# Ledger of designs, part 164: peptides against a protein of PDB entry 5ONS

Target 1, 181 residues: chain A of PDB entry 5ONS
Amino acid sequence: MFKKFDEKENVSNCIQLKTSVIKGIKNQLIEQFPGIEPWLNQIMPKKDPVKIVRCHEHIEILTVNGELLFFRQREGPFYPTLRLLHKYPFILPHQQVDKGAIKFVLSGANIMCPGLTSPGAKLYPAAVDTIVAIMAEGKQHALCVGVMKMSAEDIEKVNKGIGIENIHYLNDGLWHMKTYK

## One batch from the design tools (peptide; made by RFdiffusion4, then SolubleMPNN)

Design b2_p28_8_s4 (from b2_p28_8, 10 letters changed)
Fold by OpenDDE base, seed 3:
Structure b2_p28_8_s4 (fold): chain B 181 residues (1-181), chain A 28 residues (1-28)
Amino acid sequence: as target 1 above (181 residues)
Amino acid sequence: SEEEEKLEKEKEEVEKALKELPEFEKLY
């Protein structure tokens, strides 16, 4: 989603949201990420304005105090940014890739099944279309946010093809935005 | 703030460390 993303070229505008809209978004976030509920007032304090940065290709980034929190495309599901996920790693279920997959993930490539089933990888139960944090062995910070294109069960059984779609990864265009006020 | 600077530094270090990991197998 952000492989060729550049703030100067791809950001269209920024709008401040009304209270009613913010409430709706918060409810949606809790539905998507139940574990975030106790933390949501810390992440999105009531006293702080919530903004949407609108980008090309129908991408929207939710921000508070310049911090990039979540993003979505075409009013689909919200994804946490890696920067938020690094502070709150429990927001997403995890999948761990093997060392061999890392370079490809960091190039924006989708994650193939063997990178999730090989020694050094850890595959946890997850349904298709689940948004997941991609981890590496021995690392505390996620390197990628992805979407399960196959269930964990099918990844294990088939062990071929695209297991997880790469949505947002370290050093992509969104990562380099850092902040937006 | 001090906390912000520390966190940013940590993230940059993690990014660098991950990018430096060797490639063992081509999966694509």
Scores: peptide ipSAE 0.041, ipTM 0.548, DockQ to the pose 0.044
Fold by OpenDDE base, seed 2:
Order: structure tokens, then C-alpha cells, then sequence
Structure b2_p28_8_s4 (fold): chain B 181 residues (1-181), chain A 28 residues (1-28)
């Protein structure tokens, strides 16, 4: 989603959200990520304005105090930014790729099934379309936010093709967009 | 290739950045 994203070229505008819209978004976030509920007032304090940065290709980024928190495309599901995920690593279920897959993930490539079933990888139960944090062998912080294209069960059985779609990765255009006020 | 060199430089930058990130407690 952000392989060739640039803040100067791809950001259209920024709007401050109304209270009713913020409430709706918070409810959606809790529905998508139940574990975030106790932390949501810390992540999005009531006293702080919530903004949406509107980008090309129907991308929207949710921000508070300049911090990029979540993003979505075409009013689909919200994804946490890697910057938020590093602070709250429990927001997403995890999958772990082997060391050999790291360079490909960092190039924006999708994660192939063998990279999730090989020694050094860890595959946890997850359904198709689940948003997941991509961890890597020997690393403590997520390298990527992805979406399951196959269930964990099917990845193990078929072990061929795209297992997880790469949505947002370290050093992509969104990562380089550190803050927006 | 030029593309391979670019990827290697990006990897080095990411590795450096990861070393600078603070550690956070994983909660469940």
C-alpha cells in the first residue's frame, strides 16, 4: 500500500473530526481489536483532537497529536501503524517469518507460505483476512503489518503461494511519515 | 545490481532503526 508513498506527493488534506465521528471510530477499533479497549483512552485521550489525513488512492490516516495511529483504504478495516504497534504489540495477533524472508518483506513483497512454515518461522492459528503483525526470527519488533490470504491451517497444508499480503512494512512511505500535525 | 544495492542499503537503515527502538512489554 505504501511502497511508493510520499507525504509531499500523496497527502491531499487533513481534517479534524467531530465528536460523533470519533466515537464511531473508537467503537470500530474496539470491535476490530478487543484488546485495545483498556488502552484506547491513553492512545486517543478525550482532550486531544483526532484528525484524518486524507491521501491519494482513498487512503486515510488517523492521527492524534501528530502521531500516526491507524490507517484504512476505501473505508475498509483499520490497520495500526508500525509505530503504534511497536508501543502496543498486543494489538494484533502475530506471525513470524524466517530470517531469509526479512529482505523480501522489507522490499514490500508478499509473504510466501514456505517463509511461514520453515525452521525459524512461527505460524499461529488465524483465519483468512485476519490482520496480523509480522515478526521475524531473532527480532523483537514487528517488521510488517499484513493480511492473511490463506488460513494458518491452509498455509501448513498447501505450503505454496501467497500466505500473507504485505500491507505496511518498515522503511516504507508510511514509516518515513513520522508525524503529521 | 543497482536494485540489490538499494535493498541492502535499506536493510542496513532498518537494522539501525530497530536497534534504536525502545523495548515495550508485551501484554495479553
Amino acid sequence: as target 1 above (181 residues)
Amino acid sequence: SEEEEKLEKEKEEVEKALKELPEFEKLY
Scores: peptide ipSAE 0.041, ipTM 0.496, DockQ to the pose 0.027
Fold by OpenDDE base, seed 4:
Structure b2_p28_8_s4 (fold): chain B 181 residues (1-181), chain A 28 residues (1-28)
Amino acid sequence: as target 1 above (181 residues)
Amino acid sequence: SEEEEKLEKEKEEVEKALKELPEFEKLY
């Protein structure tokens, strides 16, 4: 999603959200990420304005005090930014790729099944279309936010093709954006 | 080669990004 993203070129505008809209978004986030509920007031303090940064390709980034929290494309689900996920790693279910897959993930490549089933990888139960945090063997921090393109069960059985779509990865355009005030 | 240089630059950029994490971990 952000492989060719540049803040200077791809951000169109920024709008401040009304309280009612913020409430709706918070409810949506809780529905999508139930584990976030106890932390949501810390992540999105009531006193702080919430903004949406609108980008090209119908990308919207939810921000508070310039911190990039979540993003979505079109009317799709919200994804946490890696920066938020590093603070709250429990927001997403995890999958772990092997060491060999790291360089490819960081190039924006989709995650192939063998990278999830090989020694050093850890594949946890997850349904297709589940948004997941991609961890890596020997790494503490998520390297990627992805979407299951196959169920974990199917990844194990088929063990061929794209297991997880790479949505946002370390050192992509969104990562480099850092903040937006 | 140009390809090798490009790869090296990419590695450096990734390493820089990794340094921005709360705890720095080497890529390799």
Scores: peptide ipSAE 0.047, ipTM 0.571, DockQ to the pose 0.026; fails the geometry check
Fold by OpenDDE base, seed 5:
Structure b2_p28_8_s4 (fold): chain B 181 residues (1-181), chain A 28 residues (1-28)
Amino acid sequence: as target 1 above (181 residues)
Amino acid sequence: SEEEEKLEKEKEEVEKALKELPEFEKLY
């Protein structure tokens, strides 16, 4: 989603949200990520304005005090940014890729099934379309936010093709955006 | 803040370390 993304070229505008809209978004976030509820007041303090950065390709980025928190496309589900996920790693279920898959993930490539089933990888139960954090062995920070293209069960059984779609990865255009004030 | 700086440095270190990991060949 952000392989060729550049803040200067791909950001259209930024709007400050009304209180009612913020409430709706918070409810949606709790629905998507139930574990975030106790932390939501810390992530999005009531006293702080919430903004949406509108980008090309119908991408919207939710921000508080310039911090990029979540993004969505075409008003679909919200994804946490890696920067937020690094602070709150429990927001998403995890999958672990083998060491060999890392370079390709960091180039924006989708994650192939063998990279999720080989020694060093850890595949946890997850349904198709589940948003997941991609981890590497021995690393505490996610390298990628992805979407399951196959169930964990099917990845294990078929062990061929694209297991997880790469949505947002370390050093992509969104990562380099860092902040937006 | 100091905490933000530490976090950013850690992220950079993780990014660097991840890029140095062995490569993987795609299998079909």
Scores: peptide ipSAE 0.206, ipTM 0.695, DockQ to the pose 0.042; fails the geometry check

## One batch from the design tools (peptide; made by RFdiffusion4, then SolubleMPNN)

Design b2_p29_1_s1 (from b2_p29_1, 15 letters changed)
Fold by OpenDDE base, seed 5:
Structure b2_p29_1_s1 (fold): chain B 181 residues (1-181), chain A 29 residues (1-29)
Amino acid sequence: as target 1 above (181 residues)
Amino acid sequence: SVEEIQKKEQEEIKKEQEKVLDEYLKLGE
């Protein structure tokens, strides 16, 4: 989603949200990520304005005090940014790729099944379309936010093709954006 | 001020996050 993203070229505008809209978004976030509920007031304090950075290709980035928190495309599900995920690793269920897959993930490549089933990888139960944090063998922090294209069960059984779609990864255009005030 | 403290904290967090990237890149993986 952000492989060729550039803040100067791809950001259209920024709007401040009304209280009612913020409430709706918070409810949606809790629905998507139930574990975030106790932390949501810390992530999005009531005293702080919530803004949406509107980008090309119908991408919206939710921000508080310039911090990029979540993003979505075409009013679909929200994804946490890697920067937020590093602070709150439990927001997403995890999958772990082996060491050999790291360079490909960091190039924006989708995650192939063998990278999830090989020694060093760890595959956890997850259904198709689940948004997941991609961890790496020997690393503490997630390197990618992805979407399951196959269930964990099918990844293990079939072990061919795209297991997880790469949505946001370290060193992509969203990562480089860092902040927006 | 509270705002200054929060700003400094956020800057430190970002520096740490950049170190995360550096760790991934330096290993050539």
Scores: peptide ipSAE 0.387, ipTM 0.802, DockQ to the pose 0.034; fails the geometry check
Fold by OpenDDE base, seed 1:
Structure b2_p29_1_s1 (fold): chain B 181 residues (1-181), chain A 29 residues (1-29)
Amino acid sequence: as target 1 above (181 residues)
Amino acid sequence: SVEEIQKKEQEEIKKEQEKVLDEYLKLGE
């Protein structure tokens, strides 16, 4: 989603959200990420305005005090930014790729099944379309946010093709935004 | 001010996050 993304070229505008809209978004976030509820007031304090950075290709980034928290495309599901995910690793279920897959993930490539089934990888139960944090063998922090294109079961059985779609990865255009006020 | 403190804290967090990236890049990963 952000492989060729540039803040200067791809951001259209930024709007401050109404209270009612914020409430709706918070509810959506809790629905998607139930474990975030106890932390949501810390992540999105009531006293702080919530903004949406509107980008090209119908991408929207949810921000509070310039911190990039979540993003979505075409009013689809919210994804946490890696920056937020690093602070709250439990927001997403995890999958772990082997060391060999790291360089490809960081190039924006989708994650192939062998990278999830090989020694050093760890594949956890997950259904198709589940948003997941991609961890790496021997690393503490997620390097990617992805979407399961196959179930974990099918990844293991078929072990061919795209297992997880790469949505957001370290050093992509979103990562480089860092903040936006 | 509280705002300044919060800003500094966020900056430190970002520095740590950049270290994470550097670690990945330095290892050729």
Scores: peptide ipSAE 0.382, ipTM 0.803, DockQ to the pose 0.034
Fold by OpenDDE base, seed 2:
Structure b2_p29_1_s1 (fold): chain B 181 residues (1-181), chain A 29 residues (1-29)
Amino acid sequence: as target 1 above (181 residues)
Amino acid sequence: SVEEIQKKEQEEIKKEQEKVLDEYLKLGE
């Protein structure tokens, strides 16, 4: 989603959200990420305005105090940014790729099944379309946010093709935005 | 001030996050 993304070229505008819209978004976030509920007031304090950075390709980035928190495309599901995920790693279920897959993930490549089934990888139960944090062998922090294109069961059984779609990864265009005031 | 503390904390978090990236990149992984 952000492989060829540049703030100067791909950001259209930024709008401050109305209270009613914020409430709706918070409810949606809790629905998508139930574990975030106790932390949501810390992540999105009531006193702080919530903004949407509108980008090309129908991408929207949710921000508070300049921090990039979540993003979505075409009003689909919200994804946490890696920066937020690093602070709250429990927001997403995890999958772990092996060491060899790291370089490909960081190039924006989708995660192939062998990278999730090989020694050093850890595959946890997850259904198709589940948004997941991609961890790496020997690393503490997630390097990617992805979407399961196959169930964990099918990844293990078939072990061929795209297991997880790479949505957002370390060093992509979104990562480089860092903040937006 | 509370705001200054929060700002400093966010800056430190960002620095740590950049270190994470560096660790991924420098190790050839």
Scores: peptide ipSAE 0.392, ipTM 0.801, DockQ to the pose 0.035
Fold by OpenDDE base, seed 4:
Structure b2_p29_1_s1 (fold): chain B 181 residues (1-181), chain A 29 residues (1-29)
Amino acid sequence: as target 1 above (181 residues)
Amino acid sequence: SVEEIQKKEQEEIKKEQEKVLDEYLKLGE
């Protein structure tokens, strides 16, 4: 989603949201990520305005005080930014790729099944279309936010093809935005 | 001020996050 993304070229505008819209978004976030509820007041304090950064290709980034929190495309599901996920790693279920897959993930490549089934990888139960945090062998922090294109069960059984779609990864265009106020 | 404190805290967080990337890149991964 952000492989060729550049803040200067791909951001269209920024809009401050109304209170009612913010409440709706918070409810949606809790629905998508139930574990975030106790932390939502910390992530999105009531006193702080919430803004949407509108980007090309129908991408929207939710921000508070310039911090990039979540993003979505075409009013689809919200994804946490890696920057938020690093602070709250429990927001998403995890999958772990092996060491050999790291360089490919960081190039924006989708995650192939063998990278999730090989020694050093850890595959956890997850259904198709589940948004997941991609961890790496020997690393503490997520390097990617992805979407399961196969169930964990099918990844293990079939063990070929795209297991997880790479949505947002370290050093992509979104990562480089850092802040937007 | 409270704002200044918060700003500094966020800057520190960002620095730590950049270290994460550096760690990945430094190891050739």
Scores: peptide ipSAE 0.395, ipTM 0.804, DockQ to the pose 0.033

Design b2_p29_1_s2 (from b2_p29_1, 11 letters changed)
Fold by OpenDDE base, seed 4:
Structure b2_p29_1_s2 (fold): chain B 181 residues (1-181), chain A 29 residues (1-29)
Amino acid sequence: as target 1 above (181 residues)
Amino acid sequence: SAEEIQKEQQEKIKEEVLKNLEEYLKLGK
């Protein structure tokens, strides 16, 4: 989603949200990520304005005090940014790729099944279309936010093709954006 | 079930985060 993304070229505008809209978004976030509920007031303090940065290709980034929190495309599901996920790793279920897959993930490549089933990888139960944090062997922080393109069960059984779609990864255009006020 | 296993995983991660919350918050900046 952000492989060719540049803040200067791909951001269209920024709008401040009304209280009613913010409440709706918070409810949606809790629905998507139930574990975030106790932390949501810390992540999105009531006193702080919430903004949406609108980008090309129908990408929207939710921000508070310039901090990039979540993003979505075409009014689909919200994804946490890696920066937020590093603070709150429990927001998403985890999958772990092996060491060999790291360089490919960091180039924006989708995660192939063997990278999730090989030694050093850890594959946890997850349904297709589940948003997941991609961890890596020997790394503490998530390298990528992805979407299961196969169930974990099917990844193990078939062990060929794209297991997880790479949505947002370390050092992509969104990562480099850092803040937006 | 798969959902129960996933929930358990997230709870374990949450517990780890709570133990090291300050460090995680610092590293995330």
Scores: peptide ipSAE 0.198, ipTM 0.777, DockQ to the pose 0.800
Fold by OpenDDE base, seed 3:
Structure b2_p29_1_s2 (fold): chain B 181 residues (1-181), chain A 29 residues (1-29)
Amino acid sequence: as target 1 above (181 residues)
Amino acid sequence: SAEEIQKEQQEKIKEEVLKNLEEYLKLGK
């Protein structure tokens, strides 16, 4: 989603959200990420304005105090930014790729099944379309936010093709955006 | 203060993330 993303070229505008809209978004976030509920007031304090950065390709980035928190495309599900996920790693279920997959993930490539079933990888139960944090063997922090294109069960059985779609990865355009006020 | 402790922790996490990123990039070459 952000392979060729550049803040100067791809950001259209920024709007401050109304209280009612913020409430709706918070409810949606809790529905998507139940584990975030106790932390949501810390992430999005009531006293702080919430903004949406509108980008090309119908991408919206949710921000508070300049921090990029979540993003979505075409009013679909929200994804946490890697920066937020690094602070709150528990808000997504995890999958772990082997060391060999790292270079491909960081190029924006989708994650192939063998990278999730090989020694050094860890595959946890997850249904298709689940948003997941991609961890790597021997690394502490997520390197990617992805979406399951196959269930964990099918990844193990088929062990061929795209297991997880790469949505956001370290050193992509969104990562380099860092802040927006 | 609690806020100061939290900020310090956040900065440490940021530093660690940056170090990890550098390691990732080296592996990708």
Scores: peptide ipSAE 0.021, ipTM 0.479, DockQ to the pose 0.041
Fold by OpenDDE base, seed 1:
Structure b2_p29_1_s2 (fold): chain B 181 residues (1-181), chain A 29 residues (1-29)
Amino acid sequence: as target 1 above (181 residues)
Amino acid sequence: SAEEIQKEQQEKIKEEVLKNLEEYLKLGK
């Protein structure tokens, strides 16, 4: 989503959200990420304005105090930014790729099944379309936010093709967009 | 079930995060 994203070229505008919209978004976030509910007041303090940065390709980034928290495309599901995920790694279920897959993930490549089934990888139960944090062996922080394109069970059985779609990864255009006020 | 396993995983991660919350918040960019 952000492989060739540039803040200067791809941001259209930024709007401050009204209370009713914020409430709706918070409810949606809780629905998507039930475990985040106790943390929402910390992540999105009531006293702080919530903004949406509108980007090209119908991408919207939810921000508070300039911090990029979540993003979505075409009013689809919200994804946490890696920056938020690093603070709250429990927001998403994890999958772990092997060391060999790291460089490909960081180039924006989708995660192939062998990278999830090989020694050093850890594949946890997850249904198709689940948004997941991509970890790597020997690394503490998530390298990528992805979407399961196959169930974990099918990844193990088929063990070929795209297991997880790469949505947002370290050092992509969104990552380089550190703050926006 | 898959959901139960995921829940357990997240709870364990959450517990670890709470133990090291300040560190994680500092590391989180």
Scores: peptide ipSAE 0.156, ipTM 0.742, DockQ to the pose 0.806
Fold by OpenDDE base, seed 5:
Structure b2_p29_1_s2 (fold): chain B 181 residues (1-181), chain A 29 residues (1-29)
Amino acid sequence: as target 1 above (181 residues)
Amino acid sequence: SAEEIQKEQQEKIKEEVLKNLEEYLKLGK
């Protein structure tokens, strides 16, 4: 989603959300990520304005105090940014790729099944279309936010093809954006 | 079930985060 993303070229505008819209978004976030509910007031304090950075290709980035928190495309599901996920790693279920897959993940490549089933990888139960944090063998911080293209069960059985779609990864255009005030 | 296992995983991660939450927030990464 952000492989060729550039803040200067791909950001259209930024709007401040009214209270009613913020409440709606918070409810949506809790629905998607039930575990975030106790933390939501810390992540999105009531005193702080919430903004949406609108980008090309119908991408929207939710921000508070310039921090990029979540993004979505075409009003689909919200994804946490890696920066938020690093602070709150429990927001997403995890999958772990082996060391050999790291360089490919960081190039924006989709995660192939063997990278999830090989020694050093850890594959946890997850249904297709689940948003997941991609961890790496020997690394503490998530490298990527992805979407399961196969269930964990099917990844193990088939062990061929794209297991997880790469949505947002370290050093992509969103990562380099850092903040937007 | 898959949901139960996932929940257990997230709870373990959450516990780890609680131990180091202030550190995570300061590091910004």
Scores: peptide ipSAE 0.248, ipTM 0.777, DockQ to the pose 0.695

Design b2_p29_1_s3 (from b2_p29_1, 13 letters changed)
Fold by OpenDDE base, seed 4:
Structure b2_p29_1_s3 (fold): chain B 181 residues (1-181), chain A 29 residues (1-29)
Amino acid sequence: as target 1 above (181 residues)
Amino acid sequence: SAAEIQKKMQEEIREEQLKNLEEYLKLGK
């Protein structure tokens, strides 16, 4: 999603949200990520304005005090930014790739099944279309936010093809967009 | 069910992560 993304080239505008809209978004976030509820007031303090940065390709980024929190495309589900996920790693279910897959993930490549089933990887139960945090063998922080293209069960059984779609990864265009005020 | 297993796994991860939350906040990028 952000492989060719550049803040200067791909951001179109920024809008401040009304309180009612913010409430709706918070409810949606809790629905998507139930575990975030106790932390949402810390992540999105009531006193702070919430903004949406509108980008090309129908991408929207939710921000508070310039901090990039969540993003979505085409009014789809919200994804946490890696920066937020590094603070709250429990927001998403985890999958772990092996060391060999790291360089490919960081190039924006989709995650192939063998990278999730090989030694050093950890494959946890997840249904298709689940948004997941991609961890890596020997790394503390998530390298990628992805979407399951196969169930964990199918990844294990078939062990061929794209297991997880790479949506947002370390050092992509969104990552380089550190803040937006 | 698969959904229940996933939910349980997510809860286990959440509990583990919450125990180290302060450290994660400090080390977070």
Scores: peptide ipSAE 0.101, ipTM 0.706, DockQ to the pose 0.583
Fold by OpenDDE base, seed 1:
Structure b2_p29_1_s3 (fold): chain B 181 residues (1-181), chain A 29 residues (1-29)
Amino acid sequence: as target 1 above (181 residues)
Amino acid sequence: SAAEIQKKMQEEIREEQLKNLEEYLKLGK
């Protein structure tokens, strides 16, 4: 989503959200990420304005005090930014790729099944379309936010093709967009 | 079920990561 993203070229505008809209978004976030509920007031304090940065390709980034929290495309599901995920690693279920897959993930490539089934990888139960944090062998922080294109079970059985779609990865255009006020 | 297994796994991850939350916040990742 952000492989060729640049904030100077791809940001259209920024709007401050109304309280009713914020409430709706918070409810949606809790629905998508139930474990975030106790932390949501810390992540999105009531006293702080909530903004949406509107980007090209119908991308929207939810921000509070300039911090990029979540993003979505075409009013689809919200994804946490890696920066938020690093603070709150439990927001997403995890998958772990092997060392060999790291360079490909960091180039924006989708995660192939062998990278999830090989020694050093850890594949946890997950259904298709589940948003997941991509961990890597020997790394402490998520390298990528992805979406399961196959179930974990099918990844193990088929063991070929795209297992997880790469949505947002370290050092992509969104990552370089550290803050936006 | 697969969904139940996933939920349990997520809970375990949550518990583990919550223990280190303060450290993560300090690191400013």
Scores: peptide ipSAE 0.022, ipTM 0.560, DockQ to the pose 0.615
Fold by OpenDDE base, seed 3:
Structure b2_p29_1_s3 (fold): chain B 181 residues (1-181), chain A 29 residues (1-29)
Amino acid sequence: as target 1 above (181 residues)
Amino acid sequence: SAAEIQKKMQEEIREEQLKNLEEYLKLGK
């Protein structure tokens, strides 16, 4: 989603959200990520304005005090930014790729099944379409936010093809955006 | 408070994790 993303070229505008809209978004976030509920007031304090950075290709980035928190495309599900996920790693279920897959993930490539079933990888139960944090063997922080294109069960069974779609990864255009006020 | 302790812990974890970021970036080139 952000392989060729550039803040200067791809950001259209920024709007401050109304209280009612913020409430709706918070409820949606809790539904998507139940584990975030106790932390949501810390992440999005009531006293702080919430903004949406509108980008090309119908991408929206949710921000508070310049911090990029979540993003979505075409009013689909919200994804946490890697920066937020690093602070709150429990927001998403994890999947772990082996060491060999790291360079490909960081190039924006989708995660192939063998990278999730090989020694050094860890595949946890997850249904298709689940948003997941991609961890790496021997590393502590997520390198990618992805979406299960196959269930964990099918990944193990078939063990070929695209297991997880790469949505957001370290050093992509969104990562380099860092802040927006 | 418990909340403050947890917040501090999460921040410490983040800082530790981010120290290894350059290693990732080298692998991606």
Scores: peptide ipSAE 0.021, ipTM 0.563, DockQ to the pose 0.057
Fold by OpenDDE base, seed 5:
Parts: structure tokens; sequence; C-alpha cells
Structure b2_p29_1_s3 (fold): chain B 181 residues (1-181), chain A 29 residues (1-29)
């Protein structure tokens, strides 16, 4: 989603959200990520305005105090940014790729099934379309946010093709934005 | 409080993870 993304070229505008809209978004976030509920007031304090940075290709980024928190495309599901995920690693279920897959993930490549079933990888139960944090062998820090293209069960059984779609990864265009005040 | 304990644990996890960030950035270049 952000492989060719550039803040200067791809950001259209920024709007401040109404209270009612913020409440709706918070409810949606809790629905998508139940574990975030106790932390949501810390992540999105009532006193702080919530903004949406609107980008090309119908991408929207939720921000609070300049921090990039979540993003979505075409009013689809929200994804946490890696920067938020680093602060709150429990927001997403995890999948772990082997060491050999790291360089490919960081180039924006999708995660192939063998990278999730090989020694050093860890595959946890997850259904198709689940948004997941991609971890790496020997590391505790998420390097990518992805979407399951196959269930964990099918990844193990079929063990070929794209297991997880790469949505957002370290050093992509979204990562380079850092903040938007 | 329980909330304070959880916050502390979360911060410890964050700090542990962040030590690996520079390594990832180097790999991605």
Amino acid sequence: as target 1 above (181 residues)
Amino acid sequence: SAAEIQKKMQEEIREEQLKNLEEYLKLGK
C-alpha cells in the first residue's frame, strides 16, 4: 500500500473530525481490535483532536497530536501503523517469518507460505482476511502489518503461494512520514 | 494499580523491541 508512497506527493488534505465521528471510529476500532479497549483513552485522549490525513488512492490516516495511529483504504478495515504497534504490540495477532524472509518483507514483498512454515517461523491460528503483525525469527519487534490470504491451517497444508499480503512495512512511505502535525 | 502494572509491562516490551529497529532499517536499505 505504501511502497511508492510519498508524503509530499500523495497527501491531499487533513481534516479534524467531529466528536460524533470520533465516537463511531472508536467503536469500530474496539470491534476490530477488542484488546485495544482499555488503552483507547490513552491512545486517543478525549482532550486531543482526532484528524484524518487524506491521501491518494482513497487512503486515510488517523492522527492524534501528529502521531500516525491507524490507516484504511476505501473505508475498509483499519490497520494500525507500525509505530503504534511498536507501542502496543498486542493490538494484532502475530505471525513470525524465518530469518531468510526478512529482507523480502522489508522490500515490500508478500509473505510466501514456506517463510511461515520453515524452521524459525511460527504460524499461529488465524482465519483468512485477519490483519496480523509480522514478526521475525530472533526479533521481538514487528517489521510488517499484513493480511492473511490463506488460513493458518491452509498455509500449513498447501505450503505454497502467498500466505500473507504485505500491507505496511518498516521503511516504507508511511514509516517515513513519522508524524503529521 | 492493575492499569499501572500493565502500562509498565507494555513499556518494557516496547523498549525491548525498539532496540532491534536500527538493525531492521539497515536490512531494508
Scores: peptide ipSAE 0.022, ipTM 0.504, DockQ to the pose 0.068

